# Ledger of designs, part 196: peptides against a protein of PDB entry 3NZW

Target 1, 212 residues: chain A of PDB entry 3NZW
Amino acid sequence: TTTLAFRFQGGIIVAVDSRATAGNWVASQTVKKVIEINPFLLGTMAGGAADCQFWETWLGSQCRLHELREKERISVAAASKILSNLVYQYKGAGLSMGTMICGYTRKEGPTIYYVDSDGTRLKGDIFCVGSGQTFAYGVLDSNYKWDLSVEDALYLGKRSILAAAHRDAYSGGSVNLYHVTEDGWIYHGNHDVGELFWKVKEEEGSFNNVIG
Target 2, 222 residues: chain B of PDB entry 3NZW
Amino acid sequence: QFNPYGDNGGTILGIAGEDFAVLAGDTRNITDYSINSRYEPKVFDCGDNIVMSANGFAADGDALVKRFKNSVKWYHFDHNDKKLSINSAARNIQHLLYGKRFFPYYVHTIIAGLDEDGKGAVYSFDPVGSYEREQCRAGGAAASLIMPFLDNQVNFKNQYEPGTNGKVKKPLKYLSVEEVIKLVRDSFTSATERHIQVGDGLEILIVTKDGVRKEFYELKRD

## One batch from the design tools (peptide; made by RFdiffusion4, then SolubleMPNN)

Design b2_p24_2_s1 (from b2_p24_2, 14 letters changed)
Fold by OpenDDE base, seed 4:
Structure b2_p24_2_s1 (fold): chain B 212 residues (1-212), chain C 222 residues (1-222), chain A 24 residues (1-24)
Amino acid sequence: as target 1 above (212 residues)
Amino acid sequence: as target 2 above (222 residues)
Amino acid sequence: MIKKYVFDSPILAKMIEHYEKFYK
């Protein structure tokens, strides 16, 4: 798995791969590793598939309950805290989760929290999470600027996942791409890694380790 | 050493069509190298036009299916006999599986039915309740043999339009029920030839708007 | 802290291993 999120002048970019594995077996190439909690809030999934899917879905329910009770959308801070508190209660039980809670509220603006099954909760501007995270960071950190255009930021997110998919055997399938703004998240499509690879190779003259 | 899990072999296969879905399984039940039964069905009609199979350790599979059937009954009781949708069924099964997260059911679960739009639906679950809707899924002993075949024949992976020099992928299209049945039969006959835990009989449950139909075919009895 | 996460269900194998350890 490779997931990433970063803040920039235009909001938040979220990009994830879609591969699920069971050992050496590719279980799926089409898994959705982003949960759309509400129109303004996303959760990313890395680690145990069931742990992430179950608890982030649960989180979604909690966020909805908050909205119903408080007549206001939950903050990114509060949503991430709910999840963090939950996983902390299961500390030592063997949950495997690496998640990012990304969203926008009027109060907070664009916000990213990293939450993992160790109970770590971090607010930050850039996170890559998963077995391919180092590959993604290699591309992302080298090209990241706060002042990126939306187009460039989207491309950078997509390109970073592609790099990870190329080098990490546990990442692949496709890139799911999101842009989070003050008006909510926008889905920017599913990009097959195979097709994307050849396109990028041709356009950039990159990936010269592959002769096609 | 006591192993709480057994492996009863077998293979299951789900394929979603446009307005139907198929869930198939062999009828062989085996422990190690001994055939326990040549006819032990593992695909079940659970009501509300939902068919289910949980393949792996048969005891766990049976337990899970029974729990789900009970869940369907309770759903009817609580909701004035409202039909359980396939997506709601999937969520319910997730909770059943994840409820035993720390002592999982040792099974690969597949359900099939129709979604709310009348389209064929197949959901696949891991042992602890992660699930995904897919067009096709193989599970069990010969899943590794069958799944690549399904990728090629259902999802047309690695198939290209003739004359395009591999630049244009073969377009996705729905298969007819006859084509799907043929594909299922071919899959299981092939699997039977190469895997000792697959054979004896093939039971296919076909879900349409008219209900669940069952078909049976003989497999090699080796 | 670089943790490698895989989107898979390795838990079943770990659980089996865990049970095997307790029942040895």
Scores: peptide ipSAE 0.090, ipTM 0.785, DockQ to the pose 0.277; fails the geometry check
Fold by OpenDDE base, seed 2:
Structure b2_p24_2_s1 (fold): chain B 212 residues (1-212), chain C 222 residues (1-222), chain A 24 residues (1-24)
Amino acid sequence: as target 1 above (212 residues)
Amino acid sequence: as target 2 above (222 residues)
Amino acid sequence: MIKKYVFDSPILAKMIEHYEKFYK
């Protein structure tokens, strides 16, 4: 798995691969590792697929309850705290989760929280999470700047996941790409890694470790 | 070391068509190297045009299917006999599975039916309730043999348009029910040849807007 | 029978290391 999210002048980019594994078996190439919690909040999945899928869906319900009670959308801080508190209650039980909660509220602006099953909760501008995270960081950190255009930011997210998919055996399938703004998230498509690889190789002259 | 789980073998396979879905399973039930039964159905009509199979440890599978059937009954009671949608069924099954997160049902679960638009739908589950809607899925003993075949024949993986020098992929298209049945039969025939835990009989449940139809085919009994 | 994972490696230590580098 490789997931990433980063803040920039235009909001948040979220990009993830779509491979799931069971040991050495590729269980799926089409897993949705972004959970659309609501039109304004995204959750990413790393670790146990069931743990992430179940509890982030549960989180969506909690966020909806907040909205109904408080007559306002939940903050990203509060949403991430709900999840963090939940997983902390299960500490030692064997949950496996490495998640990012991403959203844009008027009060907070673009916001990313990392939450994992060890009880860690971090606010930050750039996170890569998964077995391929170091490969993604290699590309992302080298090209990141706050003033990226939306187009360049989207490409950078996509390109970083592609790098990870190329080098990490546990990452692959496709890239799912999101742009989060104050008006909510926008889905920017599913990009097959195979097709994307050859396109990028040709256009950039990159990936020269592959002949062809 | 005590192991609370058994393995009763078998294989299941789901394929979604345009306006139909198929869920198939062999009828062999084994323990270790002993055949317990040559005809033990493991694919079930659960009502509301939903078919289900939970393959692995048969005791767990039967328990899960029973619980889901009860869930369907309660859903009708609570919602004035409203039909349970396939997506809602998937969510319900997730809760059933994850409810035993720390002592899981030792099964790979697949359900098939029609979505709310009348399109074929197949959902697959891991033992603890992660689920995904897919065009096709194999589960059980011979899943590793069948799934690559399905990737090639249903999703047209690694197939290209002639004359394009491998640059243009074969376009995706739905298969007819006849084509799907053929693929299922070929898959299980091949699996039976290579895996001792698969054989005896093949039961196929076909879901259409008109209901669930069952077909049965003999497999090798070796 | 194995449950599905979206990764198969420890990641926390590397995450913390990166966080500390970027957000000192």
Scores: peptide ipSAE 0.175, ipTM 0.788, DockQ to the pose 0.074; fails the geometry check
Fold by OpenDDE base, seed 1:
Structure b2_p24_2_s1 (fold): chain B 212 residues (1-212), chain C 222 residues (1-222), chain A 24 residues (1-24)
Amino acid sequence: as target 1 above (212 residues)
Amino acid sequence: as target 2 above (222 residues)
Amino acid sequence: MIKKYVFDSPILAKMIEHYEKFYK
């Protein structure tokens, strides 16, 4: 798995691969590792598939309840805290989760929290999470700037996942790409890694370790 | 070390068509190298045009299916006999599975039916309740043999238009019920040849807007 | 077998180091 999120002048980019594995078995190439909690809030999934799906869906329900009770959208901080508190209650029980809660509220602006099943909760500008995270960081860190255009930022997110998919056997399938702004998240499509690889190789002249 | 689980073998297969879905399973039940039964059905009509199979440890599978059937009954009771949608059924099954997250049902679960738009739907679950909707899924002992075949024949993976030098992929299209049945039969026939835990009989449940139809075919009995 | 979106705890440690290095 490779998931990433980063803040920039244009909001937040979220990009994830779509491979699920069971040992050496590729269980699926088409998994949705982003949950759309509400129109302004996304959650990413790494770790146990069921743990992530179940509890992030639960989180969505909690966020909706907050909205109904408080008559305002939940903050990214509060949403991430709910999840963090939940997983902490299960600490030592064997949950496996590495998540990013990404969203935009007027009071917070664009915000990213990392939350994992070890009890870690971090606020930051850039996170890559998964077995392929180091490969993604290699590309992302090398090209990241706060002042990226939306187009460049989207490409950078996509390109970073592609790099990870190329080197990490546990990452692949496709890239799901999101852009989060004050107006909400926008889905920027599903990009098959196989097709994307050849396109990028041709356009950039990259991946020269692979003969076409 | 305590091992509460057995493995009763078998294989199941779901394929969604445009306006139908199929869920098939062999009827062999085995422990190690001993055939317990040559005809033990493992695909069930659960009502509301939903068919279900939970393949792996048969005791767990049976328990899960029973719980789901009961859930359907309670759903009708609580909601004035409202039909349970396939997506809601999937969510319900997730909760059943995840409810035993720390002592899982040792099964691979597949359900099939029609979505609310009348389109064929197949949902597959891991032992602890992760699920996704797919066009096809194989589960059980011979899943590793069948799934690549389904990738090729249902989703047309690695198939290209002739004369395009591999640059144009074969377009996706829905298969007819006849094509799907043939594909299922071929899959199980092939699996039976290569896997000892698959054989004896094949039951196919076909879900359409008109209800659930069942077909049976003999497999090798060796 | 249980489906996973694979990540390892040691990898998370790397991430924390990265975070501390660049954002603390």
Scores: peptide ipSAE 0.311, ipTM 0.801, DockQ to the pose 0.074
Fold by OpenDDE base, seed 3:
Structure b2_p24_2_s1 (fold): chain B 212 residues (1-212), chain C 222 residues (1-222), chain A 24 residues (1-24)
Amino acid sequence: as target 1 above (212 residues)
Amino acid sequence: as target 2 above (222 residues)
Amino acid sequence: MIKKYVFDSPILAKMIEHYEKFYK
């Protein structure tokens, strides 16, 4: 798995691969590793598939309850804290989760929290999470700047996942790409890694370790 | 060493068409190398045009299916006989599976039906309740043999238009019910040849807007 | 076998270290 999120002048980019595995078996190439909690809030998934799906869906329900009770959308901080508190209660029980809660509120602006099943909760501007995270960081860090255009930022997110998919056997399938703005998240499509690879190689002259 | 799980073998297969879905399973039930039954159906009509199979440890599979059927009954009771949608069924099954997260049902679960738009739908589950809607899925003993075949024949993986030097992929299209049935039969006949835990009979449940129909085919009995 | 979105713990530690060093 490779998931990433980063803040820039234009909001937040979220990009994830779509491969699920069971040992050496590729269980799926088409997994949705982003949960759309509400129009302004996303969650990413790494770790145990069921753990992530179940508890992030649960989180969505808690966020909706908050909205109904308080007549206001939940903050990214509060949403991430709910999840963090939940997984902390199960600490040692064997949950496996590495998630990023990404969203926008008027109070916070664009915000990213990392939450994992070890009890870590971090606020930050850039996270790559999963077995392919170091490969993603290699591309992302080399090209990241706050002043990226939306187009360049989207490409950078996509390109970083592609790099990870190329080198990490546990990442692949496709890239799901999101842009989070003050108006909410925008889905920027599913990009098959096989097709994307050749396109990028041709356009960039990259991936020279592979003969086209 | 205590092992609460068994493995009763068998294989199941789901394929979604445009306006139909199929869920098929062999009827062999085994323990170790012994055939317990040559005809033990493992694909069930659960009502509301939903078919279900939970393949692996049969005791767990049966328990899960029974619980789901009960859930359907309760759903009708609580919601004035409203039809349970396939997506809601999937969510319900997730909760059933994840409710035993720390002592899981040892099964690979597949359900099939029609979505709210009348399109064929197949959902597959891991033992602890992760699920995904897919066009096709094989589960059970011969899943590793069948799934690559389905990738090639349903999703047209690694198929290209002739004369294009591999540059143009074969376009995706829905298969007819006849094509799907043929594909299922070919899958199971092939699996039976190479896997001892698959054989005896093939039961196919076909879900359409008109309901669930069943087809049965003989497999090798060796 | 259960499905996983592979999440490597050692890499997690590296991630935290990397983030604190360069982005926090």
Scores: peptide ipSAE 0.312, ipTM 0.800, DockQ to the pose 0.074; fails the geometry check

Design b2_p24_2_s2 (from b2_p24_2, 16 letters changed)
Fold by OpenDDE base, seed 3:
Structure b2_p24_2_s2 (fold): chain B 212 residues (1-212), chain C 222 residues (1-222), chain A 24 residues (1-24)
Amino acid sequence: as target 1 above (212 residues)
Amino acid sequence: as target 2 above (222 residues)
Amino acid sequence: SIPLYRFDSELLKEALERSEKFVK
């Protein structure tokens, strides 16, 4: 798995691969590793598939309950804290979760929290999470600027996942791409890694370790 | 080391068509190298046009299916006999599986039916409740043999238009029910030849808007 | 065996290994 999220002048980019594995077996190439909690809030998934799906779906329910009770959308901070508190209760039980809670509220603006099953909760501007995270960081950190255009930021997110998919055997399938703004998240499509690879190689003249 | 799980072998296969879905399974039940039964159905009509199979440890599979059937009954009770949708069924099954997260049902679960738009739907689950809607999925003993075949024949992976030098992919299209049935039969016939835990009989449940139809075919009895 | 599905992570390797203890 490779997931990433970063803040920039235009909001938040979220990009994830879609491969699920069971040991050396590729279980799926089409897994949705982003949960759309509400129109303004996303969660990413890495680790145990069931743990992530179950508890992030549960989180979605908690967020909806908050909205119903408080007549206001839950903050990104509060949503991430709910999840963090939950996984902390299960610390040592064997949950496997690495998630980023990404969203926009009037109070917070564009916000990213990293939450994992070890109880870590971090607010930040850039996170890559998964077995391919170091490969993604290599591309992302080298090209990241706060002042990226939306187009460049989207491409950078997509390109970083592609780099990870190329080097990490546990990442691949496709890139699911999101842009989060004050108006909510926008889905920017599913990009097959195979097709994307050849396109990028041709356009950039990159990936020269592979002969076309 | 104590092992609470058995393995009763078998293989299951789900394929979603345009306006139908199929869920198939062999009828062999085995422990180690001993055939317990040559006809033990493992694909079930659960009502509301939902078919289900949980392949692996048969005791766990049976328990899970029974719990789901009970859940369907409770759903009707709580919702004035409203039909359970396939997506809601998937969520329910996730809860059943994940409820035993630390002592899982040792099964690979597949359900099939029609979505709310009348399109074929197949959902597959791991032992602890992760699930995905897919066009096709094989589970069980011969899943590793069948799944690549399905990728090729259903999703047309690695197929290209003739004369394009591999540059144009074969376009995706829905298969007819007859084509799917043939594909299922071929899959299980091939699996039976290569895997000792698959054989004896093939039961196919076909879900359409008109309900669930069952077909049975003999497999090799070796 | 019936595998658990994973979104593999280097950070979560140990946790994943622990999770796999519950099933074959």
Scores: peptide ipSAE 0.133, ipTM 0.832, DockQ to the pose 0.147
Fold by OpenDDE base, seed 1:
Structure b2_p24_2_s2 (fold): chain B 212 residues (1-212), chain C 222 residues (1-222), chain A 24 residues (1-24)
Amino acid sequence: as target 1 above (212 residues)
Amino acid sequence: as target 2 above (222 residues)
Amino acid sequence: SIPLYRFDSELLKEALERSEKFVK
């Protein structure tokens, strides 16, 4: 798995691969590793598929309850804290989760929290999470700046996942891409890694270790 | 050492068509190298045009299917006999599976039916309840043999348009019921030849807007 | 064996192994 999120002048970019594995077996190439919690809030998934899918869906329900009760959208801080508290209760029980809670509220602005099943909760501007995270960081860190255009930021997110998919055997399938703004998240499509690879190689002259 | 799980072998296969879905399974039940039964159905009509199979440890599979059938009944009771949608069924099954997260059902679960738009739907579950809607899925003993075949024949993976030097992929299209049935039969016939835990009989449940139809075919018995 | 699906098989290996011990 490779998931990433980063803040920039235009909001948040979220990009994830779509491969699921069971040992050396590729179980699926089309997994949705982003849960759309609400129109302004996304959760990413790494680790155990069921743990992430179940509890982030549960988180969505908790966020909805908050909205019904408080008559306002839940903050990214509060949403991430709910999840963090939940996984902490299961600490040592065997949950496997590495998630990013990404959202935009008027009060907080664009916000990213990292939450994992070890009880870690971190606020930050840039996170890559998964077995391919170091490969994604290699591309992302080299090209990141706050003043990226939306177009460049989207491409950078997509390109970083591609790099990870190329080097990490546990990452692949496709890239799902999101842009989060004050008006909510926007889905920017599913990009097959195979097709994307050849396109990027041709356009950038990158991936010279592969002969086309 | 104590092992609470058995493995009764077998293989299951789901394929979604445009306006139908198929869920198939062999009827062999085995423990280690001993055949327990040559006809033990493992694909079930659960009502509301939903068919289900949970392949692996048969005791767990049977328990899960029974619980789901009960869930369907309760759903009708609570919602004035409203039909359970396939997506809601999938969510329900997730809860059943994840409810035993720390002592899982040792099964690979597949359900098939029609979505709310009348389109074929197949959902696949891991033992603890992660699920995905897919065009096709094989599960069980011969899944590793069949799934690549399905990727090729249903999803047209690694197939290209002639004369394009591999640059243009074969376009995706839905298969007819007849094509799917043939594909299922061929898959199980091939699997039977290469895997000792697959054989004896093949039961296919076909879901359409008109209901569930069952077909049975003999497989190799050795 | 019955597969247990993973989104990340390396970084969270230990946690996954605990779960996999039950599902084998």
Scores: peptide ipSAE 0.042, ipTM 0.835, DockQ to the pose 0.145; fails the geometry check
Fold by OpenDDE base, seed 5:
Structure b2_p24_2_s2 (fold): chain B 212 residues (1-212), chain C 222 residues (1-222), chain A 24 residues (1-24)
Amino acid sequence: as target 1 above (212 residues)
Amino acid sequence: as target 2 above (222 residues)
Amino acid sequence: SIPLYRFDSELLKEALERSEKFVK
């Protein structure tokens, strides 16, 4: 798995692969590792598929309850805290989760929180999470600027996941890409890694270790 | 070391068509190398045009299916006999599985039916309730043998249009019910030849708008 | 490192067994 999120002048980019594995077995190439909690809030999934899917869905329900009770959207800070508190209650029980809660509120602006099953909760501008995270960081950190255009930022997110998919055997399938703005998240499609690889290789002249 | 789980072998397979879905399973029940039964059905009609199989430890599978059937009854009671949708069924099963997250049902679960638009639907679950809607899924002992075949024959992976130097993929299309049944039969026949935990009989449940139809075919009784 | 997506029953059993040892 490789997931990433980063803040820039245009909001937040979220990009994830779609491979699920069971040991050496590729269980699926089409897993959705982003949950759309509400029109302004996303969750990413790494680790145990069931743990992430179940509890982030649960989180969505909690966020909706908040909206109904408080008559306002939940903050990214509060949403991430709910999840963090939940996983903390299960500390030592064997949950496996590496999540990013990404969203926009008027109060906070574009915001990213990292939450994992060890009880860590971090606010930050750039996170890569999963077995391919180091490969993604290699590309992302080398090209990241706050002043990226939306187009360049989207490409950078996609390109970083592609790099991870290329080097990490546990990442692959496709890239799901999101842009989060003040008006909410926008889905920017599913990009097959195989097709994307050849396209990028041709356009960039990159991946020269692979004979075309 | 105490192991509360058994493994009864077998294999299951789901394929979604355009306006139908198929869920198939062999009827062999085995422990280690001993055949317990040559005809123990593991694919069930659960009502509301939903078929279900939970393959692995049979005791866990049976328990899970019973719980789901009860859930269907409760749903009818709570919602004035409203039909349970396949997507709602999937969510329900997730909760059943994850409710035992720390002592899981040792099963690979697949359900099949029609979605709210009348399109074929297959959902697969891991032991703790992660689920995905897919066009096809194999589970159980011979899943590793069958799944690549399904990738090729259902999703047309690694198939290209002739004369395009591999640049144009074969277009996706739905298979007919006859094509799917043939594919299922071929899959299980092949699996039976290569895996000792698969064989004896093949039961296929076909879900259409008209209901659930059942077909049975003999497999090798090795 | 954050563990990989795991659907494998055996890997899950191992993880659960390890978790039980720590709870205990």
Scores: peptide ipSAE 0.155, ipTM 0.832, DockQ to the pose 0.110
Fold by OpenDDE base, seed 4:
Structure b2_p24_2_s2 (fold): chain B 212 residues (1-212), chain C 222 residues (1-222), chain A 24 residues (1-24)
Amino acid sequence: as target 1 above (212 residues)
Amino acid sequence: as target 2 above (222 residues)
Amino acid sequence: SIPLYRFDSELLKEALERSEKFVK
């Protein structure tokens, strides 16, 4: 798995691969590793598939309950705290989760929290999470600027996942790409890694280790 | 060391068509190298046009299917006989599986039916309730043999249009019921030849808007 | 064995250490 999220002048970019594995078996190439909690809030999934799917779906329900009770959207801080508190209750039980809660509220602005099953909760501007994270960071850190255009930021997110998919055997399939703004998240499509690879190679002249 | 799980072998296969879905399974039940039964169906009509199979440890599979069937009954009771949708069924099964997260059902679960738009739907589950809607999925003993074949024949993976130097993928096309049944039969025939835990009989449940139809075919009885 | 599906997060610790540099 490779998931990433970063803040920039235009909001948040979220990009994830779509491969699930069971040991050396590729279980799926089409897994959705982003949960759309509400129109303004996303969750990413790394680690155990069932743990992430179950508890982030549960989180969605809790967020909806908050909205119904408080008559306002839940904050990113509060949503991430709910999840963090939950996984902390299971600390040592064997849950495996590496998640990012990404969203936008008027109060907080664009916000990213990292939450994992070890009980860590971090607020930050840039996170790459998963077995391919180091490969993603290699591309992302080298090209990241706060002042990126939306187009360049989207490309950078996509390109970083592609780099990870190329080098990490546990990452691949496709890139799911999101842009989070004050108006909510926007889905920017599913990009097959194979097709994307050849396109990028041709356009950039990169990936010269592969002979076409 | 006590092992609470058995392995009864077998293989299951789900394929979604345009306006139908198929879920198939062999009828062999085995423990180690001993055939317990040559005809033990493992694909079930659960009502509401939903078919289900949980392949692996048969005792766990049977328990899970029974729980789901009960869930369907309760759903009808609570919702004035409203039909359970396939997506809601999938969510329900996730909860059943994840409820035993720390002592899982030792099964690979697949359900098939029609979505709310009348399109074929297949959902597959890992033992603890991770699930995904897919066009096709193989589970069980011969899944590793069948799944690559399905990728090629259903999803046209690694197939390209001639004359395009591999740059243009073969366009996706829905398969007919007849084509799917043929594909299923070929898959299980091939699996039977290569895996001792697959054989004897093949039961295919076909879900359409008109209901569930069952077909049976003989497999090798080696 | 029936495998569990994973999104493979073996490097969570490393990710955490690296991510701390960007924590606000």
Scores: peptide ipSAE 0.094, ipTM 0.829, DockQ to the pose 0.096; fails the geometry check

